# Designs tried in a protein design run: peptides against a protein of PDB entry 6GMG. Part 183

Target 1, 331 residues: chain A of PDB entry 6GMG
Amino acid sequence: DSDDRVTPPAEPLDRMPDPYRPSYGRAETVVNNYIRKWQQVYSHRDGRKQQMTEEQREWLSYGCVGVTWVNSGQYPTNRLAFASFDEDRFKNELKNGRPRSGETRAEFEGRVAKESFDEEKGFQRAREVASVMNRALENAHDESAYLDNLKKELANGNDALRNEDARSPFYSALRNTPSFKERNGGNHDPSRMKAVIYSKHFWSGQDRSSSADKRKYGDPDAFRPAPGTGLVDMSRDRNIPRSPTSPGEGFVNFDYGWFGAQTEADADKTVWTHGNHYHAPNGSLGAMHVYESKFRNWSEGYSDFDRGAYVITFIPKSWNTAPDKVKQGWP

## One batch from the design tools (peptide; made by RFdiffusion4, then SolubleMPNN)

Design b2_p13_8_s4 (from b2_p13_8, 5 letters changed)
Fold by OpenDDE base, seed 3:
Structure b2_p13_8_s4 (fold): chain B 331 residues (1-331), chain A 13 residues (1-13)
Amino acid sequence: as target 1 above (331 residues)
Amino acid sequence: PEVGPQAEPPPGY
C-alpha cells in the first residue's frame, strides 16, 4: 500500500556511510546509508557535494524506480529502450522443443520467448548507441547541430537508426529531457549533456484484451526489439504485473536498475544500483534497501518479469550521478 | 530471503 511510504530523513552532508553488507553477490544497505554514500560520491554539482534534497529523498523513497529517478533527475519515461532478441533461436526452440512435464503450451512459449532475449547483447546495444550519442553531443551547441551530428555518426556506422523518423523517441529524447532545458543544467546546449543508461524489468503479458494465458505466462510477441535498430516500443508498458498462476501468488509491476555511464568494458564487472521496494519503515514491507549488483545479478531478474529493456536518457555533465567508475558497496 | 522489488509510480506518471 503506497500509503505507508515515508520520505527518508535528511543525512548530514559530512556523514560517512556505514559498510555495506554482502547479499547474494550484491552489496546491500538501508536507504539512509545509501543517501550517505550518494552525498559523498554522486551528489556533486559542478564539483561540489550536495545534501540530498527533500524532493530527491522523496523520489528515492519510491524504491527501485526511485534510485533511477534520483540519479537521472526525472521519473523514467522509458521511451528510448533497447533489447536483443534471437528470432532464430525462438523459432527453432518452438519447432524442435517441447513443453516440460506439467508445462502448458502457453507456458512453454512464454518461457522460450523469455529465454530468446539476450540481456548482454541488449545492454551492449544501448552502450553502443549511448556512445554514438555522446560523440554527437560533444561539439554541438544547439539541438540542430546535435541532430546533424547524430545522423552523420549513424551514417558512418551504417546504423539502421539513421532511418528513424524525426519524431522518433530516438531523435526527440534530448529535447524531452527536463535537465537539458534547465538554466543550471544543459541550458539548451547539447555539449553540456551526456547519455546515460538504466534498465527496466517488466512483464510482457500486459494486454488486458489478450488471453489469460498470455497474462499468466507471457506474450511471446510483445516488446520485441525492431530488427536492425534494437528499439523496443514501450508504449504498451503500463506497469501491469504478471497475473497469478496459482491462488495466493502475486507479482510486482517492475524493477529498475541504474547503470549511468560506466566505462568498464566487461559487462560482468559493471555495477547496477537498485532498490527492493518503497520505503515503509512503519509498514509491512519495512525500510527500503538499496543494492549494488553486478550485471549477472541484475540481468537475472525475477520470475515476476520476462522482459528486460536498456533505456537511454540524458543528464548534465556537471552531475556526478553517472561517473565513469562505480565502486560496489562501501568502503 | 530477498524481498522482490515493489514500487509504484507517483501520481501523474
Scores: peptide ipSAE 0.033, ipTM 0.744, DockQ to the pose 0.614
Fold by OpenDDE base, seed 4:
Structure b2_p13_8_s4 (fold): chain B 331 residues (1-331), chain A 13 residues (1-13)
Amino acid sequence: as target 1 above (331 residues)
Amino acid sequence: PEVGPQAEPPPGY
């Protein structure tokens, strides 16, 4: 029950973290120890480390989404999401492929759709767009200058995003970022902001008006990226989990992974930070754990999910929640 | 806001 959620206690500012536990390419720790690491590594504002505030600890306590929340400074809105989908693969596999033994037609179609998404290409698209945005932010001292720069960059790259409506999430993302407007954040100066990336895993079959098969096995047509842009319409994502396929089976609503602004060119070497569940040390779920995973471990996800989206948002450059290099674990 | 409880990754994941 979400009522068992507890805000982790404050950690002394100078308390060093205990070593993380390595586990099959991941590094794992309890939430309180992540707070210690966060204070030493990610807490910096204008080069000064900060104690994680009560508000930030409360955000963090929400689990996987809490990790993204505390590092991005806002609850994820998921408006500027990217993915990659191979339409030709999907059509070919539906035509020439066959259901596995015991697999229903709906299960087959859902699986084929899931397998037609390319997580690496989706991530690379988000990184490409974030790089364009970061160039547009550079030396732009008002939103108009940023938007003009962005349009020029997109034109130079012949990017289909140049054709998006001015009211689209793509062009409105910066102005809709609370930290952009904050005096100690962007202070309405785009050049003080940078683009950052997180990922969300979720279920495609969320439409309650659809067939039971789509809710159980996925909706092959849902949450596909737009051709050319890679933009995913996330408006229908209501955090509804997969429907059980057997009695007693249950699925979770989502996962969130924080990437930030790492400069590592090899996707497989990038580090994704995420949590297992909300912090309930006295409840059935237990204490929250934080994981730092490599991309392959993150992108594989769980059977609970058949979609991955890579989302762009913005943080002030004065924050150190999205450094160019993330070290897995501690020390 | 919504919470995201998940299972811990199994060994070898």
Scores: peptide ipSAE 0.033, ipTM 0.742, DockQ to the pose 0.122
Fold by OpenDDE base, seed 1:
Structure b2_p13_8_s4 (fold): chain B 331 residues (1-331), chain A 13 residues (1-13)
Amino acid sequence: as target 1 above (331 residues)
Amino acid sequence: PEVGPQAEPPPGY
């Protein structure tokens, strides 16, 4: 029960982390030790280390979403989301493929849809767009200058995003970022901001008016990216978990992974930071653990989810929550 | 805000 959630205690600013535990390509630690690492590596504001505040520790205590929350400075809104879907693969497999032994038609269609998403191409699209946005931000001192730069960059690249409406989440994302408006953040100066990336895993079959089969096995038509842009309409994502397929089966609502603004060109070498559950040291779930996973470990996901999205948001350049290089584990 | 996910990720690469 969420009532067992506890805010982790403060850690001394100069306390060094204990070694992380390596596990199957991941590095794992308890949440209080992640706070120690965060204070040493990610806490810097204008080059000065900061103790993680009570508010930030409270955000972190929410689990996987808490890791993204504390590093992005806001609860995820997921409005600017990207994915890649192979429509030809999907159609061909539906036409020529067959259900496995014991697999229903609905289960087959849901699985084929899941397998038709390309996580690497989805991530690459988000990185491409974030790079375009960062170039548009670099010398823009007001929102109008940013938007003009963005349109020019998109035109130069012949990017389909140039055709998006001015009210689209793509163009409104910066102005809707709280830290952009903060005096100690962007102070309404786009050149003080940078684009960052996180990922969300979730279930496609969330429509309560749909068939039971779609809720159990996925909705093959839900949360597909728009052609050319790669944009995913996330408005129907209500954090509804997969429906049980057998008695006693249960699924979780979502997973979040923080990437930030790493410059590592090899996707397989990028580090994704996420939590296992909310912090409940006195409850049945126990203490929250934080994982630093490689891309292949993150993108694999769980059977709870059949969709992944790569989301762009913004943070002040003065924050060190999204450094160019992330080292997995400690030391 | 909501919380998640499950207790721990499955082992593997």
Scores: peptide ipSAE 0.037, ipTM 0.758, DockQ to the pose 0.112
Fold by OpenDDE base, seed 2:
Structure b2_p13_8_s4 (fold): chain B 331 residues (1-331), chain A 13 residues (1-13)
Amino acid sequence: as target 1 above (331 residues)
Amino acid sequence: PEVGPQAEPPPGY
């Protein structure tokens, strides 16, 4: 129950983290220890270390989404999402593949659709777009200059995003970022902002008007990226979990992983920060844990989810929540 | 098997 969520207590600004626990290629710690790490490494505003505020601790307490929330400075809107889907693979497997023993047709189609997404290519696309955006931001002192730069960059790359409407999440994302408008943030100066990336895992079969099979096994047609752009329409994502396939089975609503703005070219070496659940130290779920996972561990996801999206948002360059290098664990 | 993350959205989201 939402009633069990507790805001983690404040940690002293100079308190060093305890060592993270290695777990299957991940580094794991309790939320309070992550707050300590965050204060040492990610808290900086204009180069000054800061204590995580009560508000930020409250955001963090929401679990996986809380990690992205505290680091991005806003609750994820997921409007500028990218993925990669192999339509030829999908069509081929549907045509030439066969359901496994005991697999229903709907289960087969849902599985084939899931397997037709390429998480690495989706991530690569988001990084490519974020790079274009960052170039457009660099010397732009107003939104008009940013948009003009962005259009030029897209034209130079012959990118299909150049054909997006001016109201598209792609062009509107910056202006819709609260920290862009904040005096101590971007102050309406694009050159003070940078693009950052997070990922969301979620269930495709969220349409209540669809078949029960789609809700149980996935909707093969839902949340596909648009050809050329890689944009995913996230408007139908309402955080509805997968429907149980058997009595007593339950699935969770989503997972969020924070990447930020790491410059590591090798996707497999990138670090993704995520939480297991909301902080309920006195409840059945227990204390929230934070994981720092390599891309492989992140992109594998869970059976709860059949979609992954890579989302672009913006933070002020003065924030250190998205450094060029992220070290897994502590020390 | 790792239990998937359970997160609650804030009110209004």
Scores: peptide ipSAE 0.033, ipTM 0.744, DockQ to the pose 0.592

## One batch from the design tools (peptide; made by RFdiffusion4, then SolubleMPNN)

Design b2_p14_3_s1 (from b2_p14_3, 6 letters changed)
Fold by OpenDDE base, seed 2:
Structure b2_p14_3_s1 (fold): chain B 331 residues (1-331), chain A 14 residues (1-14)
Amino acid sequence: as target 1 above (331 residues)
Amino acid sequence: SEPFTSPVKLDYSV
């Protein structure tokens, strides 16, 4: 029950974190200790540490989405999302493959579709686009200059994104970022902003008008990236969880992982920060925990989800919530 | 839009 959610208390600015707990390639800690780490490492505005505000602590308390929320400065809108889907693999497996013993046709198709997504390629596409955007931002002092630079970069790379409409999430993402408009943020100066990445795991079978089988086993046709661009239409994502396949079974609506702007070229060495659930220290769920996972651990996901998207947004360069290097755990 | 919470504890040990 969301009514059990509690805002974590303030932590003194100079309080150092306790050691994280290593677990299965992840580093884990309770949310209060993450706040301590955040204040030491990620809180900087213009090079100065900041105490996490009550508002930020409240955002964080929402769980996995809260980690992305506090670091990006806004609730995820997921409009500029990328993925990679192997259409040839999908078609081939559907044609030549067979359902497993006890597997329905719908379950088979859903599984094959899930397996046809490549999380690494999706992530790489997002990183590629973020790099292009960052180049376009670098010397642009107004949105028009940014857009012109972006179009030039895309043309030079013969990128299919150059054909996107001016109103598309791709071109509108910067102007729709609150921190871009803030005086202490971008102040409408693109050169003060940088592109950052987070990921969302979610369920494809969200259409209530579709078959029960799609809601249980996935919709093979839903949330596929557009060819060439890799863009995913996220408009139909309403945070609806997978439908139970058996009595008593329940699934989570989404998972969010924060990457930011790490420069590590090896995807497998990148660190993703996420939370397990909303903070309910006095409830049945207990205290929220924060995890710092390697890409392998993050991208594996859960049976709750059959889609992964990598989303681009923007933060001010003056923020340190997306440093070039992220260290897993503490110390 | 109203923010959504993660309503279920995820088992990250699995």
Scores: peptide ipSAE 0.030, ipTM 0.708, DockQ to the pose 0.696
Fold by OpenDDE base, seed 4:
Structure b2_p14_3_s1 (fold): chain B 331 residues (1-331), chain A 14 residues (1-14)
Amino acid sequence: as target 1 above (331 residues)
Amino acid sequence: SEPFTSPVKLDYSV
C-alpha cells in the first residue's frame, strides 16, 4: 500500500557513505546510505556538490523508479524506448519447439517470445542511438540545429530512424525534456544537454480486453520493436503487473535500472542502479534498498517481467548524475 | 501522470 511510503530524511552534505554490501555480483545499501553516496558522487551541479533536496528524496522514495527519477530529473515517460527481437528465432521456436511438460500452449508462446528478446542487443541499440544524439547535440545551439545534425548523422549511417515522423518521440524527446528548458539546465541550448539511458522491465500482457492466458503468460505480440529502428511503442504500458497464475501469487508492476552515460564499451561491465521497493521503514516492506548491479544481474530480470526496454532521455551536462564511469558500491 | 510504486518487495539479494 502506497500509504506506507515515507520520504527519507536529509543527510548532511559532508556525511560519507558506509560501505556497501556485496551480494551475488551486486552492491547493496539502504536508501539513506545511497543518498550519502549520491551527494558525494552524483549531486554535483556545475561542479558543486549539492544536498539532495526534499523533493528529490521524495522522488527517490518511490523505489526502483525513484532511482531513475532522481538521476534523470523527471518521472520516466518511457517514450523513446528500444529493444531487440529475433523474429526468426521466435518463428522457428514456435514451429519446431514443443511445450514443456505441464506447460500450456499460451505459456509456451509467452516464454518463447520472452526468450526471443535480446537484452544486450537492445542495450547496444540504445547506446548507438544515444551516441548519434550526443554528436548531434555537441555543437548545436538551438533545436533546429540539433535536428538538422541528427538527420545528417542518421543519413550518413543509413539509419532507419531518419524516416521517423517529426512528431515522433525520437525527434520530440529533447524539446519535451523539462531540464532542457530550465535556466540552470539546458537553457534551450542542445549543446548543454546529453543523452542518457535507463531500462524498464515490465509485463507484456497488460491488455484487459485480451485473453486471461495472455495476462497470465504474456502477450507474444506485444511491445515488439519496430524493424530497422528498434523503437518500441510504449503507449500501452500502463504499469499493470502480470496476472496471478495461482491463488496468493502476486507480481511487481515494473523495475527500473539507471545506466546514465557510462562509456564502458563492455556491456557486461556496465553498472545499473535500481531500488527494490518504495521506502516504508515502518511498514511491512521495510526500508528501501538501492542496488548497483552489473548488466548481467540487471538484464536477467525476474519472472514478473517478460519485456525489457532501454530508454533514452536527456540531462544537462552540468549534472553529474550520469558520469562516464560509475564505480560499483562504496568505497 | 502520477508516480507508481512497486506493490511487492523484490529481493535482489538472492
Scores: peptide ipSAE 0.030, ipTM 0.696, DockQ to the pose 0.779
Fold by OpenDDE base, seed 5:
Structure b2_p14_3_s1 (fold): chain B 331 residues (1-331), chain A 14 residues (1-14)
Amino acid sequence: as target 1 above (331 residues)
Amino acid sequence: SEPFTSPVKLDYSV
């Protein structure tokens, strides 16, 4: 019940975090302690620590999406999403594979589709594109210059994204970023912005007009990346959870993980920050907890989800919510 | 669009 959501109280700017708890390769803490860490590590605007505002604390209180929200400065729109799908593997497994004992055909197809996504390659594609965008941003002082730079970079790399429409999420993403237009943000100067990445886990079988089997076991054809670009059409993602396969079973609608702009080349060493649920300290769910997970732990996901997307957005370079290096836990 | 919340606790121990 969203009615139980509470905004975490303010934390003194100088209050140091308590130690995080190790949890199956993750570092875990309560949301208030994350606020303390955030103020010490991520809050900086133009080099100065900031207390997390009431508005930011309210955003954070929404759970996993709140972590991405507070760090990106906007509610996730998920328009510029990337994934990697092995079409050959999928076709081969469907043709030559067999359902497991007790597995329905629909369950088999859904599973095979899920397994045909490569989270690491999807993440790598997003990082590649973010890098191209960052190069295009670096010396561009207006949007036109940015777009020209971007097209040149794409042409040099023979990237299929060069063929995207000018109105595509790929080219329109910067102009549609509120912080780009803010006086204390980008101030309409692309060179003051940087590309950042977050990930969303969600369910493929969201089409209410589709078969019940697709809603229960996944839609093998949904949310596949476009060939060459890796772009995923997220327009049909409506935060609809997986349908129960047994009585009393319930699934979560999504999970969000914040990566930012880490420069660690080894995907397995990257840190993903996410929350378990909305903050309900007096409710059945309890207090929100924040996790800092390694990529392996993040990308494993849950049975609730059969899709992972890696999304690019932008933040001002003056923000420290996406540092080059993220340390897991505290201290 | 209204912000969506995670309505169910995820089991991060799995």
Scores: peptide ipSAE 0.029, ipTM 0.698, DockQ to the pose 0.722
Fold by OpenDDE base, seed 3:
Structure b2_p14_3_s1 (fold): chain B 331 residues (1-331), chain A 14 residues (1-14)
Amino acid sequence: as target 1 above (331 residues)
Amino acid sequence: SEPFTSPVKLDYSV
């Protein structure tokens, strides 16, 4: 029950974190200790450490989405999302493959569709686009200059994104970022902003008007990236969880992982920060825990989800929530 | 849009 959610208390600015604990290849800690780490490492505004505000602590308390929320500065809108889907693999497996023993046709098709997504290629596409955007942001002191730069960069790379409509999430993402408009943020100066990445795991079978099989086993045609661009239409993602396939089965609605703007070229060495659930220290769920996972651990996801998207948003360069290097755990 | 909480504990041990 969301009514059990509690805002974590403030931590002294100079309080050092306790060591993180290993958890199946991840670094794990309780939310309060993450706040301590965050204040030491990620809190900086214009080079100065900041205590996590009550508002930020409240955002964080929402769980996995809270980690992305506090670091991005806004609740995820997921409008600029990328993925990679192997259409040929999908078609070939449907044609030549067979359902496993006890697997229904719908379950087989849903599984094959899930397996036809490539998380690494999806992530790589998002990083590629973020790099293009960062180049376009550089030395652009108004939105018009940014958009012109962006179009030029895309043209130079023969990127299909150059053909997107001016009203698309791709071109509107910056102007729709609250921190871009803030005086202490971007102050409407694109050159003060940088592109950052987070990931969302979610269920494809969210259409209530669709078959029960799609809701249970996935919709093979839903949330596929557009060819050439890699853009995923996220408009139909309403945070609806997978439908139970058996009595008593329940699924989570989503998972969010924060990457930021790490420069590590090896995807497998990148660190993803995420939470397990909303903070309910006095409830049945207990205290929120924060995990710092390698890409392998993050991208594996859960049976709750059959889609992964990599989303681009923007933060002010003056924020240190997306540093070039992220160290897993503490110390 | 209204913020949603993570309704159930994600088991990262599995």
Scores: peptide ipSAE 0.029, ipTM 0.715, DockQ to the pose 0.738

